# Ledger of designs, part 143: peptides against a protein of PDB entry 6MBK

Target 1, 240 residues: chain A of PDB entry 6MBK
Amino acid sequence: GFEMVNFKEEGFGLRATRDIKAEELFLWVPRKLLMTVESAKNSVLGPLYSQDRILQAMGNIALAFHLLCERASPNSFWQPYIQTLPSEYDTPLYFEEDEVRYLQSTQAIHDVFSQYKNTARQYAYFYKVIQTHPHANKLPLKDSFTYEDYRWAVSSVMTRQNQIPTEDGSRVTLALIPLWDMCNHTNGLITTGYNLEDDRCECVALQDFRAGEQIYIFYGTRSNAEFVIHSGFFFDNNSH

## One batch from the design tools (peptide; made by RFdiffusion4, then SolubleMPNN)

Design b2_p16_6_s3 (from b2_p16_6 with S1M E13A A14S D16K)
Fold by OpenDDE base, seed 3:
Structure b2_p16_6_s3 (fold): chain B 240 residues (1-240), chain A 16 residues (1-16)
Amino acid sequence: as target 1 above (240 residues)
Amino acid sequence: MRAPIPLFSDVLASLK
């Protein structure tokens, strides 16, 4: 139904290989394919996670370390996904000095500096943890953990993290959604939800797409680096 | 690819 294509202006996206009708379920991603806080707990990061309160309290950081560990693992299940991620991002953490100077005239400068400072502090903290904690010895990043690595991972998670329900639906957790996050954005309504019965993310077509057309989705509004699940992520009737 | 949070969009808009 679709294929990954490099579009000239928008970069990588999904293109329809057949006609897709509006509201058609054209894409679904089972939980087992997601990178989640739970999968991080079940990975080589698990022992450290269980001993570090910051990892436990901040799921986004847990995902960042999960992403780094999997990237450093040649046989990782998520290698095909990780290889599709940008190597750099258009985020404040990547701004050059001149770009920061331009922001001094805006209200955004405080947030930019705060993000820089917080990220640097987090890196310093976890660098020490990785160097000294017994459970860090098993991590593939033990001898190779740079600020650039951390900046990349944090930025990857910040731009791509989503809220999804836990397996029992009682709480929300954070996830990266492979394949789905390849879709580029357009204005419209959220057409992505989570089907708890089938335990999968589901995306229905926002509109009719003809074969050869790029498939767009609406990301909706995000708060604090999260995809707001309640802004339409749950449908009254999930498509199957 | 997916867009960053609104804060980043605001920052980028300010650079234009």
Scores: peptide ipSAE 0.022, ipTM 0.540, DockQ to the pose 0.084; fails the geometry check
Fold by OpenDDE base, seed 5:
Structure b2_p16_6_s3 (fold): chain B 240 residues (1-240), chain A 16 residues (1-16)
Amino acid sequence: as target 1 above (240 residues)
Amino acid sequence: MRAPIPLFSDVLASLK
């Protein structure tokens, strides 16, 4: 009922190929298609993950490296997804000098600097790890790991990471959700949840969409998207 | 595609 389209201002998005009614389940993504901390552990990154405390402690960084490894792997299942990702982002890590100067008049500058410093520190740390750790030898990024790569991956994860339940529903983990995250944002209510019985992300239409219209979803607050583990969809008036 | 999660919502809005 939808197709991927490159829209001028919004980049890639989803367009309805038929009329979709509000609350209709039009999109679902099984767990096996998600990029998760677990899939990272099960990838070529797994051995390194098992021995690096930071990767273990910071799921977002694990996802970032997972993304980089898969991007560097020609045969990666997620290549089609990765190719749809922006090459750069409107995140603080990509702020130009003029933008940073503009922020000097605000307290935000300290946060920007902090983010830059933290990201740089992380890069430096993992650069050393990749160069020296035995389990890094098989990583496809072994000989090609730049700050730009890391910045991109971190920004990709930051803008797209979601909390989903673990398979047993006992806790939450982080995931990138291909196909679903192709939907661009509009104001509304959260219409996405995780169905543990079917082990999939599910998205119902926020409103009626006619054939040919772009399908929008509401991402929620300016934080990581969260899925309701046991209550289905989260239809609350979350401000964005 | 997913919208960026701004760290500085108000500031970022001012930049645009």
Scores: peptide ipSAE 0.025, ipTM 0.562, DockQ to the pose 0.073
Fold by OpenDDE base, seed 2:
Structure b2_p16_6_s3 (fold): chain B 240 residues (1-240), chain A 16 residues (1-16)
Amino acid sequence: as target 1 above (240 residues)
Amino acid sequence: MRAPIPLFSDVLASLK
């Protein structure tokens, strides 16, 4: 019903290969295909995760390292997904010196500096961990962990992380949702939910899409999507 | 693909 297309101005997106009606379930992604905190724990990162309090406390960082480890693994299941991710981002962590100087006259400078400082501190911490911790020796990034790597991974997670329910539905966890997150953004209603019975992320069409049209979704007010546990789809105007 | 976080969207727009 859809295909990946590299659009000239928007980069990668999804294009309908047939007519899709509004509210039609056109896309679903089973949990087993997601990159989650749990999959990070079950990966080569698992032993280190189990002994590092920061990884345990900050699921977004766990996802960032999971992403880096899988990127460095040629046989990773998620290689096709990772290759679709941008190599760089239009986020503050990638601002040039002149851009930062320009922002010094704005209120945004404090947030930019905060991100820079926090990310740098995190990198310094984990660089030491990777160099010294016994369970880091088997990580594919052991001898190749640069600030640029970390910046990329953090930015990838920052822009693409989603809240999904745990398998038992008792809590929320963080996930990257391959294929689904290829949809570009448009204004509208949230048409994505998590189906616990089938253990999958489900997306229904925001509107009618004709064959050949790009499929858009509404990301909400933030880049990270939030799922309502046990509610399925959340249809509310989340734009402010 | 996913858009940048809204917090900095205005910042990005101002730089263009």
Scores: peptide ipSAE 0.029, ipTM 0.613, DockQ to the pose 0.061; fails the geometry check
Fold by OpenDDE base, seed 4:
Structure b2_p16_6_s3 (fold): chain B 240 residues (1-240), chain A 16 residues (1-16)
Amino acid sequence: as target 1 above (240 residues)
Amino acid sequence: MRAPIPLFSDVLASLK
């Protein structure tokens, strides 16, 4: 019903291969395909995760490291997904000095600086952890953990993280949703939810799409780089 | 591709 296409200005997106009607379930992604905090815990990162309080407390950072570990793993299941991610982002962490100076005239400057400081501090902390912690020796990024790597991973997660239910539905966790997150944004209503019975993320069409048209979704209101998948989940702010 | 959070999107818009 859809295909991945590299659009000129928007990068990768999804294009309908047939007519899709509004409210039609055209896309679903089983939990097993998601990059989650749980999958991070179950990966090579698991031992370190179990010993590091920050990884445990900040799921977004756990996802960032999960992403880095998988990127550094040639045989990672998520390589096809990771390769679709931008190599750079239009986020404050990538702003040039002149851009930052320009932002001094805006109210956002303090938030930008805060993000810079937080990200730098996190990198410094984890650089030390990776260099010294015994369980870090198993990580494929052990000898290749640069700020650029961390900046990329953090930015990837910041732009793409989603709140989903845990497997038992008792609480929320964070996830990257491959394939689904390739949809570019348009204004509208959230049409993505999580089906706990089938244990999958489900997306219904926001509107009618004709064959050959790009499929857009509404990302919803985001705060602190978080997205809440619809159907019974609450928004919880995450720290940077 | 996914968009950044609205706050930063607004920032980017101001730079263009």
Scores: peptide ipSAE 0.026, ipTM 0.597, DockQ to the pose 0.086; fails the geometry check

Design b2_p16_6_s4 (from b2_p16_6 with S1A D10E A14S D16K)
Fold by OpenDDE base, seed 1:
Structure b2_p16_6_s4 (fold): chain B 240 residues (1-240), chain A 16 residues (1-16)
Amino acid sequence: as target 1 above (240 residues)
Amino acid sequence: ARAPIPLFSEVLESLK
């Protein structure tokens, strides 16, 4: 009922191939297709994960490294997904001097600086880890780990990470949701949930979509500042 | 049963 399309100015998105009614379950993604902290642990990153306290404590960083490892792996199952990700982001880590100056008048500036500083520190830390840790030798990024790589991965995770339940439903974990996250954002209500019985993410249509229309979803109620920091979006009439 | 999937919005805090 949908197809991936490259929209002008919006990048990749989903387009309806038939009429979709509001509240219709049009998209679902089984757990096995998700990039999760668990899949990171079960990947080539697993041995390093098991010995690095930061990777263990920060699921978002684990996902970032998982993403980098899979990107560097030609035979990765997630290559089709990874190739759809933006090469650059409108997030603070990519801000030029003029953009930072613009934000100096906002409360977001402190968060921007903090994010940049923290990301740079993380890169420096993990650069050393990758160069020296025995379990890093098998990583496909061993000889190619730049700040630009890390910035991209962190930004990818920052803009796309989701909380989902663990397999037993007892806790939450972090996941990138391929196919689903191709939907661009619009104002509305959250229409995505996790079906534990079927072990899948499920998305129902926010509204009626006609054949040929782009399918939008609502990423959550956030302020413009939060969107800039976390998603890179601006909205004129945001309720927050 | 469906459980809501919120975006993890506290990324900056997690980066500290």
Scores: peptide ipSAE 0.022, ipTM 0.558, DockQ to the pose 0.077
Fold by OpenDDE base, seed 2:
Structure b2_p16_6_s4 (fold): chain B 240 residues (1-240), chain A 16 residues (1-16)
Amino acid sequence: as target 1 above (240 residues)
Amino acid sequence: ARAPIPLFSEVLESLK
């Protein structure tokens, strides 16, 4: 029903290969294909995760390290997904010094500086952990953990993390959703939910799409999407 | 790909 296409201005996106009707379930992603905090715990990162309080407390950082470990693993199941991610981002962590100077007169500068400072501190902390912790010795990033790697992973997670239910539906966890997150954004309603019975993320079409048209979805008003744990789809008239 | 972070939309717009 769709294919990955590299659009000139928008980068990678999804294009319909057939006519898709509004509200049609055109895309679903089983939990087993997601990069989650749980998959991080079950990966080569697991032993370190079990011993580091920050990884345990901050699921977004756990996902960032999971992403880095899988990127450094040639046989990773997620290599096809990781290769579709941008190598750099148009986010504050990538701003040039001159660009930051132009923002000094705005309120945004405080958020930018905070993000820079926090990210740098996190990197310094985890650099030491990776160099000294016994459970870090087998990590594929052991000898190749740079600030550039970390800011990329953090930025990837920051822009693409989603809240999904745990397997039992009792709590929420964080996930990167391959394939689904290739859809570019448009204003509209949230048309994505989580089906606990089938244990999959489900996306219905926001509108009719003809064969050959790019498929757009609405991710919500924040960088991360939120799923309704028990109701599946959440339809809210949000602006983007 | 995902859209830029909404919280920093002011920043992104200022750079355009």
Scores: peptide ipSAE 0.033, ipTM 0.632, DockQ to the pose 0.039
Fold by OpenDDE base, seed 4:
Structure b2_p16_6_s4 (fold): chain B 240 residues (1-240), chain A 16 residues (1-16)
Amino acid sequence: as target 1 above (240 residues)
Amino acid sequence: ARAPIPLFSEVLESLK
């Protein structure tokens, strides 16, 4: 029903190969395909995760390290997904000095500086952890952990993280959702939910898409992490 | 594809 296409300005996206009707379940992604905090815990990162309070407290950072570990692993199951991710982002962490200077005239500058500071501090902390912690020795990034790596991973997670239920549905956890997150953004309603019975993310079409059209979804006005992909679908406008 | 960054979405849009 769809194919991955590299669009000129938007990067990778999904294109319909047939007509898709509004509300049609056209895409689902089983939990086993997701990069989650749990999959991070079950990976080579697991031992370190179990000993580091920041990784435990900040699932987004756990996902960032999970991405880095898997990227550094040639045989990673998620290599095809990771290779679809941008190598760089147009997020504040990638702003050039002139862009930052331009933002000095805005209130956003304080948040930008805060993000820079926080990210730098996190990197410095984890650089030390990776260099000194016994459980870091097995990490594929042990000898190659640069700020650029961390910036990329954090930005990847920041732009793509989602809240999903745990397997038992008792809590929420963070996940990257391969294939689904290739859909580019448009205005509308959230049409993605989590089916706990089938243990999968499900996406229904926001509108009719004709064969050959790009399939767009609504990310919300918030980041994907700021709304919960729960059982069923969330059809509320989270406009600011 | 990527989600908007709420705190910086307006900034990002202005820079494009």
Scores: peptide ipSAE 0.025, ipTM 0.613, DockQ to the pose 0.076; fails the geometry check
Fold by OpenDDE base, seed 3:
Structure b2_p16_6_s4 (fold): chain B 240 residues (1-240), chain A 16 residues (1-16)
Amino acid sequence: as target 1 above (240 residues)
Amino acid sequence: ARAPIPLFSEVLESLK
């Protein structure tokens, strides 16, 4: 019902290959295809995760390292997804000196500097961990862990992480959602949720789309979307 | 595909 297309100015997105009706379930992604904190724990990163308090406390950092480990693994299941990710981002961590100087006239400068400082501190910490921790020897990034790598991974997660339920539905966890996150943004209501019964992310159409039209979704008021719904989709109930 | 967190989205728009 859709295909990936490179749109001018918007980059890659999804295009309908047939007519799609509003509220039609046109896209779903099973848990087994997601990059999650759980999949990170079950990967080569697992032993280190189990012994590092920061990885355990900060799921976004766990996802960042999971992304780096899988990127460095030629046989990774997620290689096709990772190759679709931008190599650089229009985020503060990528701002040039002139852009930062421009921001000095705004209230945002303190938040930008804080992000720079925190990211640098995290990198320094984990660089030491990777160099000294016994379980880090198994990581494919052992001898190739640069600030640029970390900046990219953190930015990838920051722009694409989502909250989903754990398998038992008792807690929330973080996930990257391949294929689904290719949709570009438009104003509207959240039309994506998580179906625990079928253990999958589900996306219904925000509106009617004709064959050949780009399929847009609403990301919400924040980039970190929440998907905790089990029932059928109705716009009146889409408040995530 | 996807966007930065809203905290910085307004900043990015101001830089255009």
Scores: peptide ipSAE 0.034, ipTM 0.640, DockQ to the pose 0.062

Design b2_p16_7_s1 (from b2_p16_7, 9 letters changed)
Fold by OpenDDE base, seed 1:
Structure b2_p16_7_s1 (fold): chain B 240 residues (1-240), chain A 16 residues (1-16)
Amino acid sequence: as target 1 above (240 residues)
Amino acid sequence: SLEEWLAKHFPISLSI
């Protein structure tokens, strides 16, 4: 067993309530509790999703909008999870002028500028969509959609998105995983997967943990360097 | 609360 704890230095994390052995399945999250592209389609965003080509093509953007809609919805099932998300992220979209200046001496600067440019373009596009599209009238964010909101949602998804199988296992889709995201991370072997038979995300213990110890997991969280390089919101095909 | 939400929706995961 484990419990949620707000650790002074690390923030929210899991603490073992008993001894946990290495490779023991200690944490799982069923599909029905995930924020997915499918849950986005089934939400208030669904009508807009069905008519917007970018939302349909870019599951990560669909998740970002889903996250924003749920955040703006007082009765959202995911409110307790969303409230645990950081208000700011260590992503290029949050780099200060001095950090950008430092990066000017590196090859990464082009990726940073590309990310800024693409995010700004996406925001401008969706701002217009929200203002003009009939199905956007039902969105709780219609009158309060700022660049800061979009930057936050994009960064949230970029840092926390997971690939999971579709229900039939034929394809992959994207998900935000409550409880899972509340674990603090370590580097090492990925100890997470998806069990299609039980239709759940599963995490096995990376190592032995004693009762009272913080549980760390590794599910392929990207480093800050990888956030600079990995244009998860960019299609390689600049055709758009 | 977060704890109540977790207990309600993740009872098995938290109890093991």
Scores: peptide ipSAE 0.320, ipTM 0.844, DockQ to the pose 0.034; fails the geometry check
Fold by OpenDDE base, seed 3:
Structure b2_p16_7_s1 (fold): chain B 240 residues (1-240), chain A 16 residues (1-16)
Amino acid sequence: as target 1 above (240 residues)
Amino acid sequence: SLEEWLAKHFPISLSI
């Protein structure tokens, strides 16, 4: 009961094609359509993942490498989605020297430097892994892995990652959700969840919508401040 | 195309 529309000021969003009632399940995305840590394990990245402790411990980095591998694969299922992603982001990793100097007067500078330092260290580590590890020879990024590639992938994941349950529901993992990334958002109560029985992300209507009205969704606030404060590093404590 | 991919996998129509 909705259509995707390009709104002049707000960009891509959803418009109701019929009346939708409050609390009605109107939008869902099955697990099979998500880019997840699980899909990363089942991809060309799987052999390397199984041998690298950092990829196993840090689901966001695993997802970043999955995104890079799929971007470099012409026949990737997710190519249409990946091509809609921004080429650059307003994250601290993209700050110019003047922006960093301005932030020196704030406490945020420590978080910016920490994020920059950590990302640079991760890149240096994985550059060596990609050059030397036998399982890296199968990766489509083997001969093209720059800091710019890594910065882009990390920033894409940091700005777009969602928490979802694992297939068995025993743990929390990370996912990119293609259709939700293309919707406009509002502030309010979270109207999204995961249905384990049907194995899908679900969104219910926050309010009544009439045919022709724009539908806004809310699945969590992401401010620029959260990108500075939250290094986006989720450690899987069960990776040991 | 993006339109074909969305139409195939998601319960949406595109008015683009």
Scores: peptide ipSAE 0.372, ipTM 0.842, DockQ to the pose 0.032
Fold by OpenDDE base, seed 4:
Structure b2_p16_7_s1 (fold): chain B 240 residues (1-240), chain A 16 residues (1-16)
Amino acid sequence: as target 1 above (240 residues)
Amino acid sequence: SLEEWLAKHFPISLSI
């Protein structure tokens, strides 16, 4: 039903190979293929996770470290997915001085500064942890953990994290969703969900797509301000 | 390759 294409200006996306109708289930991803907090616990990061309260408390940071560990692992299952991720993002952590100056006229400036401050503090904390903690010795990033690495991982997770149910359905957790992340985004109705019976993420078509058209998805209710801060996206007349 | 990985692990989604 679709193929991956590198679209000009939009990067990698999905193109329909046939006509897809609105509300048609065209994409699903089973839990076993997701990068999750649980997969992080079950990885080389697991021993450190079990002893670090911040990793335990902040699933997004756990995912960021999981992403870095897997990126640094040539034999990682997720290498093909990780290689599709942008090298840089339009998030505030990548803003140039002029962009930050522009934001000074907006309400977002305080959130931007907080994000910078928090990210820098987190990096400093985890740099020390990685250098000193016994369970960090086995991490593939042990001798290569830069701020740029951390900024990239945090931004990757910030822009791509999804809330999914835990296996037992009792709580929510965070996941990066391969193939799903390859869709470019649009404003509109949320067309994504989780099927607990089949233990998979599901996406239905937002609209009709013709063969050869790019498929767009929408999976978050955010204001434009939140999109700019967290996703680097902006939609005119965002109703959310 | 990415295509091979996708085809291997997401064959159902890609084929619909």
Scores: peptide ipSAE 0.308, ipTM 0.834, DockQ to the pose 0.035
Fold by OpenDDE base, seed 5:
Structure b2_p16_7_s1 (fold): chain B 240 residues (1-240), chain A 16 residues (1-16)
Amino acid sequence: as target 1 above (240 residues)
Amino acid sequence: SLEEWLAKHFPISLSI
């Protein structure tokens, strides 16, 4: 029903190959294809995760490290996906001096500085952990962990993370969703949810799309100044 | 390639 296309100005997106009706389930992504906190725990990062309180407490940081480890792993399942990620982001962590100066006149500057400070502190902490912790020796980033790497990973997660249920539905966890996050966004209603019965992320069409049109989805109201998780609704049954 | 990876792992989603 759709194909990947590199659109001018928008980069990669999805184009309809046939007419798609509003509310039609046109895209789904099984849990096994997601980058999750659980997949991080089951990766080379798992031993370190099990012993680091911050990784355990902050799923977004766990995902950031998972992303870095997978990027550094030539045989990673997610390599084709990771290669599609931007090398830089329009997040506060990438603001140039002029942008920061402009923001100095706004209330946003405090949030920007806080984010910078927090990210720098996290980097310094984990740099030490990676250098000293025995379980970090297995990480492919052991000898190559820069602030730029960390900034990129944190920004990637910040802009792309989603809340999904755990397998048992008892709590929420975080995920990056390949294929789905290739859709460019528009304003509208959230039409993405998680189907627990089929254990998959599901996306229904926001509107009618004709063959040849770009498919847009609604990510919700977001600010790059804050860690915003993609919001969705959860399905307890096979409702789609 | 990305396309091959997508086709391999998302065949159902891409085919409907």
Scores: peptide ipSAE 0.275, ipTM 0.826, DockQ to the pose 0.035

